# Ledger of designs, part 157: peptides against a protein of PDB entry 4JHK

Target 1, 212 residues: chain A of PDB entry 4JHK
Amino acid sequence: EDYKIQSFDLETQKLLKTALKDPGSVDLEKVSSVIVDQSLKDQVFSREAGRICYTIVQAEAKQTNGSVFRRNLLNRLQQEFKAREETRKRSTQEWVCLVSFICNIFDYLKVNNMPMVALVHPVYDCLFRLAQSDALKNEEEVDCLVLQLHRIGDQLEKMNVQLMDELFNLLRDGFLLQEDLSSMGRLLLLEILEFRAGGWKLSDTAQKYYYS

## One batch from the design tools (peptide; made by RFdiffusion4, then SolubleMPNN)

Design b2_p26_3_s2 (from b2_p26_3, 13 letters changed)
Fold by OpenDDE base, seed 1:
Structure b2_p26_3_s2 (fold): chain B 212 residues (1-212), chain A 26 residues (1-26)
Amino acid sequence: as target 1 above (212 residues)
Amino acid sequence: MELSELAMQYILEDKFDEAAELAKKL
């Protein structure tokens, strides 16, 4: 498979390629760190990162029956998660990249073809943070929130419908009651409310209205 | 037209009160 890692220097690309083929021959802590660092800077790469991580996990499992990479990855992820409020204060862009990365790891890094239970609460915590009034007034955060719910909302709901109900109560209240939302923010909230109400699907007609 | 689509039109027309009423039905 071809992975989109052109944003890295050649040495790092080689490291990543080796990790994908022969994970036992590289420093998997370094590999995980590199992937996380780039994912915190580039939201587009974050999606690819999930796929890369899953492949490395599979390769290590097959090669050594080990889980060093996953452990290091999740450890670094936990460190970033713990510092999420500081990250948000420093840079909204880095914050939404962090959320995107956590959500993408949840989406791709399956265990026995199932989502990692340990990631459920961290993901919801991030989404709940984005659903707070101080975040809903920022379009970049609303964009991130809605994007993640489009990607993994159905999976998250299956893991914990109660939390999803609570989350969408906040979104509905935000849409209806919050005064300092942008017009686009309101539109996005309305769209995602409809999206869930429709079983996490959007009709072609609705798609045109919201995104044309 | 779906209720959400109509609500969206109200929002675009700065008719939030009308949009809110429709959104409550979603």
Scores: peptide ipSAE 0.033, ipTM 0.630, DockQ to the pose 0.014
Fold by OpenDDE base, seed 5:
Structure b2_p26_3_s2 (fold): chain B 212 residues (1-212), chain A 26 residues (1-26)
Amino acid sequence: as target 1 above (212 residues)
Amino acid sequence: MELSELAMQYILEDKFDEAAELAKKL
């Protein structure tokens, strides 16, 4: 199976490929760091990163019954999460990449085929931050918020419906009450409101209106 | 038609108030 790692230099690509096949032969802390660093720069890679991380976790578990990679990955995520406000101040792009990565890890890195409970609140915290007024006025943050809810909203709701209700109350309030939303931002909020109301599904017609 | 479709139509027509009423149903 091929992984989209063209954004890395050849040496790093080799490192990642080795980690995917023989995780015990590489420095898994370094691998995790490289993946996180790149995910903070490239939102497109962030999605692929989730898949890569899952594969490495599975490979290590199978090879040595170890969890070194996952531990290092989560530790790094915790560090980045803790510093999320500073990251947001520094770069909106890095901030949305961070959120995307955390959400993608939540989506892919499951334990016993279930979402990691430990990631539920961090994910919600990120989404709640994106749902604040100062974030909703930024189209890039709205894009990120709506994208993640499309991807993992149903899973998150199953983990904690109360938090999801609270989140969507904020989104509804944003749509209805906030005056400095962009036209696209407002449309995206409306779309995601209906998306959830429809059981986390969207008709083909609606999809065309919002994304075509 | 879906509520969002109608709401979007209102938005495009600069009728946010009408769109907002529909959004309240979501």
Scores: peptide ipSAE 0.035, ipTM 0.623, DockQ to the pose 0.014
Fold by OpenDDE base, seed 4:
Structure b2_p26_3_s2 (fold): chain B 212 residues (1-212), chain A 26 residues (1-26)
Amino acid sequence: as target 1 above (212 residues)
Amino acid sequence: MELSELAMQYILEDKFDEAAELAKKL
């Protein structure tokens, strides 16, 4: 498969390519670090990173039955997650990238073909943070929130429907009650409310309406 | 879906109160 790693220098690209093919021959801690670092800077890569990480995890498991990469990756994620408020204060872009990355890891990194239970609450915590009033007024954060819910909302709900209900209560309240939402923000919230109400699907007519 | 479409139309028309009422029915 082709992976979008053009944002890295040639040496790092080589490192990543080697990790994808022969993870036992590289420093997987370093690999995890560079992936996380880049994911925090580039939201486009952040999406791709999930797929890359999955491939490396699978390759290492098959090659050595090891989990060094996954362990290092998750450790770094935990560190970044713990510092998420500081990240948000420093850079909305980095914060959105962090959320995207965590959600992408949740989406791609499976254990026994199931989502990692350990990531459920961290993902929800991120989404709940995006659902707060101070975040909902920022279109960049709303975009991120709605995008992630489109991507992994159904999976998250299966993991914990109560948290999803609570989250969408906040979104509904934001839509209904928050005064400083942009028109686009309101539209996005309405769309995602409908999306969930429709079983995380859009009817053909609705899809055409929202995305024509 | 019909309610959502109408609500969206209200939002586009800056009729947020009307949109809100419809959204409550979703």
Scores: peptide ipSAE 0.029, ipTM 0.713, DockQ to the pose 0.014
Fold by OpenDDE base, seed 2:
Structure b2_p26_3_s2 (fold): chain B 212 residues (1-212), chain A 26 residues (1-26)
Amino acid sequence: as target 1 above (212 residues)
Amino acid sequence: MELSELAMQYILEDKFDEAAELAKKL
């Protein structure tokens, strides 16, 4: 299986490929740092990073019964999460990449085929931040919010339906009450409201209407 | 037609009040 790592230089690509295949032969702390750094500035990679991380975690567990990579990854993720407001102020792009990365880690980095419980609240916190009025007026943040809800909303709801209800109350209020939303923002909010209402799936009719 | 599609149509027609009423049902 191929991994989208073409955004890295050739030496780093080699490092990542080796980590995927023979994690015991590389500096896994460095690997984790590189992945997080790139995930914060590359939206495409941020979306794929979860799968890459899962593969490395599994490879290390199988090869050495170790968890060095996962530990370093999660530690760095925690640091970035704690600084999320500063990141948002500095760069909307880095902020949405961070959210995307966290959500993809949640999606792929599972334990016993279950989401990591420790990531549930951080994910919700990010999504709630995107659902605030100052974020909803920014189309990049709305795009990110809606995208993540499409990807992991059903899983996240299973972890905490009450928080999901609260989140969608904010989204509904934003759609109904906020005056400075773009037309596209309103459409995206409306679509995601329907998406959840339909059991986290789109009908064929809705799919044609919104995405064809 | 889905409620969201009709609501979207209302939005495009600058009929937000009608769209809002539909959105409340979602």
Scores: peptide ipSAE 0.028, ipTM 0.547, DockQ to the pose 0.014; fails the geometry check

Design b2_p26_3_s3 (from b2_p26_3, 14 letters changed)
Fold by OpenDDE base, seed 3:
Structure b2_p26_3_s3 (fold): chain B 212 residues (1-212), chain A 26 residues (1-26)
Amino acid sequence: as target 1 above (212 residues)
Amino acid sequence: SELSKLAMEYILNDNFEKAAQLALSL
């Protein structure tokens, strides 16, 4: 497989490529830091970061039966998660990148080919924060919320239907009752409500209506 | 939440079983 790492300089690209095929020959702490740093700056990269992380984890496991990369990655992730409210206050952009990264790690980073059940509540915690009234009034946060629900909502619901019901109660209330939503924000909330109601799918007609 | 933070700590220690049990207890 190829990975989209063009946003890095050539030296860092070389480092990442080496980590993907021969993780034992590089500083895996540095690699993890580079990936997290970029993921906190570029929400689009966060999706690719999940794939990269999974590949490095698997490569290290096969090569040395080690987990140095995963430990460093999750350590950094925990640090960022713990400081999420401070991050949100400082930069909405960094906050939504953090949420995206956590969600994508949940999506891609599996242990023994199983989802990390332990990440379910941290992910929900982030999504619930995005569903609060002070966040729903911010288009960037609504975009992030809806994007993650499109990507991993079905998986999350399978893990905990009750939390998903509670989350969508907040989204419904936001759509119906919150007055300071942007027009696009309100549209996105309606779309995601219908998306779930339709079994996490939308018809082609509905897709065109909301996104074309 | 405090529980989500605790779950993350269990992940760091590769204690996935405890993290899973914690999640199930919620």
Scores: peptide ipSAE 0.021, ipTM 0.453, DockQ to the pose 0.280
Fold by OpenDDE base, seed 1:
Structure b2_p26_3_s3 (fold): chain B 212 residues (1-212), chain A 26 residues (1-26)
Amino acid sequence: as target 1 above (212 residues)
Amino acid sequence: SELSKLAMEYILNDNFEKAAQLALSL
């Protein structure tokens, strides 16, 4: 199976490929660090990173019955999550990359084919932060919020419908009451409200309306 | 709304640690 790792240098690519096939032969802490670092810089990569992480976790489990990679990955995520406000202040791009990565890890790094329960609240915390007024006025943050809800909203709701209701109440308030939303931001909020109302699905007609 | 205000107060910072602990147990 092919993974999109062309953004890394050749040595790192080799490291990642080895980790995917023979995780016991590499420094899995280093591997996790490299993946997280790149994911914090490239939001597009974060999607692939989730898939890569899952594969490495499974490979290590099969090879050595170990969990070194997953442990190091989550420890690093913990550090980044704790510093999320500082990251947001430093760079909106880095912040949305962090959110994207956490959401993608939630999406891909499953246990017994189920979402990792321990990641539910951290994901919601990130989404709630994006739903605050100071974030909703930034189109880049709205883009991130809506993208993640499209990707994992249905899964998150199944894990905690109360939090999802609260989140969408904030989004409704933002849509209806916040004056400094961009036109596109307001449109995206409306779309995601309709998306959830429709059972996390959009009709072809609606798709064309919002994304044509 | 009142519910929105409550949602604004929602912050938990220790959940990734729990995730790490779970990872060790799996």
Scores: peptide ipSAE 0.038, ipTM 0.468, DockQ to the pose 0.061
Fold by OpenDDE base, seed 4:
Structure b2_p26_3_s3 (fold): chain B 212 residues (1-212), chain A 26 residues (1-26)
Amino acid sequence: as target 1 above (212 residues)
Amino acid sequence: SELSKLAMEYILNDNFEKAAQLALSL
C-alpha cells in the first residue's frame, strides 16, 4: 500500500518508508517526532499519519514484539495535549491540526480492533474545548469539531454515551444561544445535531446541502 | 431532510428563531 508522504523531503521519506517496512532498523523516536511535527502543521497529513502510525505499530509488533514507536508517539502526543491551550493561543491552525491528529490516532491506532481506552477522555477533552463559546465563534474550530464527530462520533459514543450527551448539549446550546456564531457555523452545528439524531448518518441529499 | 432544508432556508434569511424551532425537533 502506498502512503502519502510526498510533503516530506526525500531523506525523511526514506526514513518513513523504512520504518513502515523494517521498523527495527530506524530510530523510532525520531520517526514519531517527525510524524507528530508534520501532523501539527498539515491537517491533511494528519489523516494519513494515523494510517502510517498504525502500520508502524503493527510492523514493530510483528518484527520484534516491541512497542517503542507507540510509546514514543503517545508520549509526544501527551505532551502536545498537555500544552493544547498554549498551542491554541499561538495558532488556531496548529490547534485544529492537533485535535485532528489525536482523533485520527484514536480512529486508526486500535488494539485488538478496539479503540485505546486511554485516548477516550483526551479526545473528548479536545472536542469539549472546541465546543466552548470562545471556540464556536471561530469557523476553523467549528469545521474541525464537526469533521471529527463525523469521523469518530459513533465510536466515541459507544465508549461513553454520557460524555457525548454532554457534548451535544453544549452544541445545541451554542446553536440556540450563542450570538456570534457565523451562518456557516450555525449550519454546521445543525448538521451535526441532525447527524447524531439520525444514528450518525445523513442522507445524500442532506450531505449535499451542508457540504456542497 | 425536509427539516434541514427548511432550517437552512431560515438561517440564510436570518430567521434564526424558526431555524431554532426546527432544531429543537431533532
Scores: peptide ipSAE 0.042, ipTM 0.568, DockQ to the pose 0.014
Fold by OpenDDE base, seed 5:
Structure b2_p26_3_s3 (fold): chain B 212 residues (1-212), chain A 26 residues (1-26)
Amino acid sequence: as target 1 above (212 residues)
Amino acid sequence: SELSKLAMEYILNDNFEKAAQLALSL
């Protein structure tokens, strides 16, 4: 199995590859730090990071029945999550990377083939933050919000439908009432509203309308 | 259950790892 880790230097690539196959032979704290750091810089990598993290977790569990990697990963994630408002103020790009990473970890790092309950509220908190009026006016944040809902909305709703309803109430209000949305932002909100209304699916006709 | 209550406590306090550990036992 190939992992997209070309953005790292060769030494780090070797470290990651070893962690994927023989996690007991590497510093898993360092591995977790490297993955988180890169995920905070590259939103595209965050998707791959989720897959990588899952593989390492499984490998360590199988090899030693340990959870050193997961512990370090989640501890770091917790730190970043707690500082999310500061991150948002400092850099919108880093903020959306953080959200993307948390959502992708939620998507991939499953327990018994189920989403990790520990991440449900943190994910919702991030999405609710993106759904606030001061965030909806920023197209980059809207892009992130809609992307994550496309990826994990169905799963997240299954974990807490009440919160999802509340979230989408905010999105409806944003679409209908907020004046300083970009044209694309407004379009994306409409699309995601329709996406959920269709059972987290989009018809071919609608797909063409929004993304052609 | 008692474990569920503990898990919820950790979730509410954003203690990711402890909540994850408890989730494994649920």
Scores: peptide ipSAE 0.038, ipTM 0.618, DockQ to the pose 0.142

Design b2_p26_3_s4 (from b2_p26_3, 13 letters changed)
Fold by OpenDDE base, seed 4:
Structure b2_p26_3_s4 (fold): chain B 212 residues (1-212), chain A 26 residues (1-26)
Amino acid sequence: as target 1 above (212 residues)
Amino acid sequence: KELSELAYKYILEDKFDEAAELAKKL
């Protein structure tokens, strides 16, 4: 399998490739730090990072039955999560990268084929923040919110339907009541409301309607 | 389904009030 790591220098690429194949031979704390740093700068990589992290976690588990990489990854993730408001104030781009990264980690890192319970509330907290009025007026944040709900909404709902109901109450209120939403923002909110109402899927006709 | 599609069209036509009424039925 190929991984999208071309944005790194050659030495770092070698480090990551080694971690993917032989995690016991590298500094996994350094590897986790590199992945998180890049994920906060590149939203495309934030998506790929989940797959990379999953592979490293599985490789380490098989090689040494260890979890050093996952522990370091989650520790760094927790640090960034705690500072999310400062990140949002500094850079909307970095903020949506952080949310994307957290959601992708939730999506790809499984424990016994189940989502990590520890990530449920952090993910919801991020999505709730994107659902606030000051965020809904920003198309970049709405794009991020709707994208994540498309990717992991069904999984999140299975973990906590009450929080999902509360989240979508905010989205419905935003669509119906908030005056400073862009036209695209309103379209995206309407689409995601329909998406959940349809069981986290769209019919073929609806898919063509919204995305053709 | 039909209501959401019509609401979508209203939004594209800058008819948010009409779209909102339909969205309430979703």
Scores: peptide ipSAE 0.031, ipTM 0.705, DockQ to the pose 0.014
Fold by OpenDDE base, seed 1:
Structure b2_p26_3_s4 (fold): chain B 212 residues (1-212), chain A 26 residues (1-26)
Amino acid sequence: as target 1 above (212 residues)
Amino acid sequence: KELSELAYKYILEDKFDEAAELAKKL
């Protein structure tokens, strides 16, 4: 299986490749830090990072029945999550990368083939932050919010339907009441409202209109 | 017509009041 790690230097690529096949032979704290650092810079990589993390977790479990990597990963993730407001103030790009990464970890890093319960509230907290008025006026944040809801909304709803109802109440109110939304922002909010209303599905025709 | 098609049209035409009425149906 190939992983998109060409953006790293050769030494780091070797580290990651070794972690994927022989996690017990590398510093898994360093590996987790490298993955998180890159995910905070590249939103596209954050999706791949989820897959990489899952593979390393499975490899370590198989090799040593250990969970050192997952523990270090989640510890670093928690640190970044706690500092999310400062990150948002410093860089919208880094903030949406952080949200994307957390959501991708939720999506890929299953435990016993189930979503990690411990990530449910952190994910919702990020999405609720994106649903606030000061965030909805920023198209980059709206893009991130809608993208994550498309990817993991159905899973999140299964974990906590009450929070999802509250979140979408904010989105509906934002669409209807907020004055400083961009036209694209309004379109995206309306689309995601329809997406959930349709059981987290969108018709091919609707897909064409919203995303062509 | 599908709601999304009409809503998309209204947004493109800057008819947010009409789009809001559609959103209330969602």
Scores: peptide ipSAE 0.019, ipTM 0.477, DockQ to the pose 0.014
Fold by OpenDDE base, seed 5:
Structure b2_p26_3_s4 (fold): chain B 212 residues (1-212), chain A 26 residues (1-26)
Amino acid sequence: as target 1 above (212 residues)
Amino acid sequence: KELSELAYKYILEDKFDEAAELAKKL
């Protein structure tokens, strides 16, 4: 398979390609660090990163029945998650990338075709943070929130419907009560409220109104 | 008619109160 790793230098590309095919021959801690670092800078890559990580995990499992890469990846994620407030303070862009990356890992890095239970609360915590009033006023954060809910909302709800209810209570209240939302932000919140209410799907007509 | 279409119209017209009424129905 082809992976979108053109943003890396040639040496790093070779490292990643080797990790994808022969993970036992490379430093998997280094590989995980490279992937996380780039994912924190490039939200587009963070989506690809999920797929890459999944492939490496599968390759290592098949090759050595090991999980070194996954452990290193999750450890790094935990570190970044713990520092999320500082990251947000420093850079909204990096914060959004972090959330995107964690959500993408949740989406792709499944165990026995099931989401990793350990990631459920961290993902919700990130989404809850994006649902706070100080975040909802920032369109970039609203974009991220809505995007993730579109991608993994149905899966998250299956893992914990109570948390999803609480999250959407915040989103509803934000839409209804918060005064400093942008027009686009308000539109996105309304869209995602409708999206969930419709069983995590939108009609083609609705899709055109929100995303044409 | 879909709620999104009506809500979209209200938002474009800066009629957020009307859109809010729709949101309450969701």
Scores: peptide ipSAE 0.029, ipTM 0.573, DockQ to the pose 0.014
Fold by OpenDDE base, seed 3:
Order: structure tokens, then sequence, then C-alpha cells
Structure b2_p26_3_s4 (fold): chain B 212 residues (1-212), chain A 26 residues (1-26)
């Protein structure tokens, strides 16, 4: 598989490539820190980070039956999650990158082909924060929220349908009641409401109207 | 879908009340 790591310098790219193939020969704590740091700065990389992390986890398990990388990754993730409100205040861009990263880890970092149960509530907490009135008025946060629900909404619902119902109640209220939404924000909320109502699917016709 | 198409039209025309009524059916 090809991994999108062109945003790193050549030395760091070499480090990541080595971690993907021979994780026992590198400092896996450093590797995890580099991945998290870049994921907070670059949303494009944040999208790919989940796949990279899963590959490193598999490689380490196969090579040494170890889990050093996963442990360090999740520890750093927990630290960033705890500081999410401070991150949001400092930079909306870093905040949406953090949410994207957490969601991608949930999507790709599976254990025995199952989602990590420990990530369910942290993911929902992030999505609920994006669904608050002060976040829904920001198009960048709405874009992030809708994007994550398109990617992992069906998986999250399978883990906890009650939380998903509560989340979509907030989204419906936002669409119906909030006055300071942008036109694009309203359109995106309507689309995601229809998306879930249709079993997490959209017709080709609907896709054209919402995203063309 | 007929409802989403009409709702989209209402949003473009700044007719949010009409769009909201359609959204309640989703």
Amino acid sequence: as target 1 above (212 residues)
Amino acid sequence: KELSELAYKYILEDKFDEAAELAKKL
C-alpha cells in the first residue's frame, strides 16, 4: 500500500517508512509523536494517519508481538483529547484536525477486526461538541462534523444508537431553530439528516444537489 | 428525492421556513 507522507521532510519520511516495515528498529514513541503532531497541523494527513497507524500496529505485532506504538499513540491521543477545549480556543483548524484524527483512528485501528470500544465515547464527545450552537455557526466545524458522520456514522451508530439519536436531535434543532447558520451550513445539516434517514446512504440525485 | 430537491430550492431562495417543514419529514 502507498501512504501519503509527502508533507514530512525526507528524514522523517525515512523514519515512518522504517516504522511501517521494521518497527523494532526505530523509536516508536517518537514515531507516534510525529504522527500526532502532523495530524494536528494537516487535515489531509490526518485523514491518512489512521491507515498508517494500523499498519505500524500490525507490523509490530507480527515482528515482536509488541504494542509499544499503540500504547504511546493512545496515550498521546488521550492527552490531546483532554485538552480539546483549549485547542479549540487556540485554533479551530487544529481542533477539527484533532477530531478528524480521532475519528480516523476509530475507523482504521481495529482490534480483531472490531472497533476499539474505548474510543466510542471520546468520538461522540467530539461530535457532540461540534453539534453545539457555538460550533454550528462556524462552517469549518460544520464541515468537519458532517464529514466524520459520512465516514464513520454507521459504525458509531452500531456501537451506541442512543447517543446517535441524541446527536441528531441536536443537529435537527440546529437546522430548525438556530438563526446564525450559514446557507451552506444549513444545507450540510439537511443533507446529513437525510443521509442517516436513508440508512447512511444517499441517492446519486441527492449527491448532485448537495455537493455539485 | 423529491423532498430534498425542494428543500434545497427553498434554501437557495432564503425560504427557510418552508425548508424546515420539509426537514421535519426526514
Scores: peptide ipSAE 0.049, ipTM 0.492, DockQ to the pose 0.014

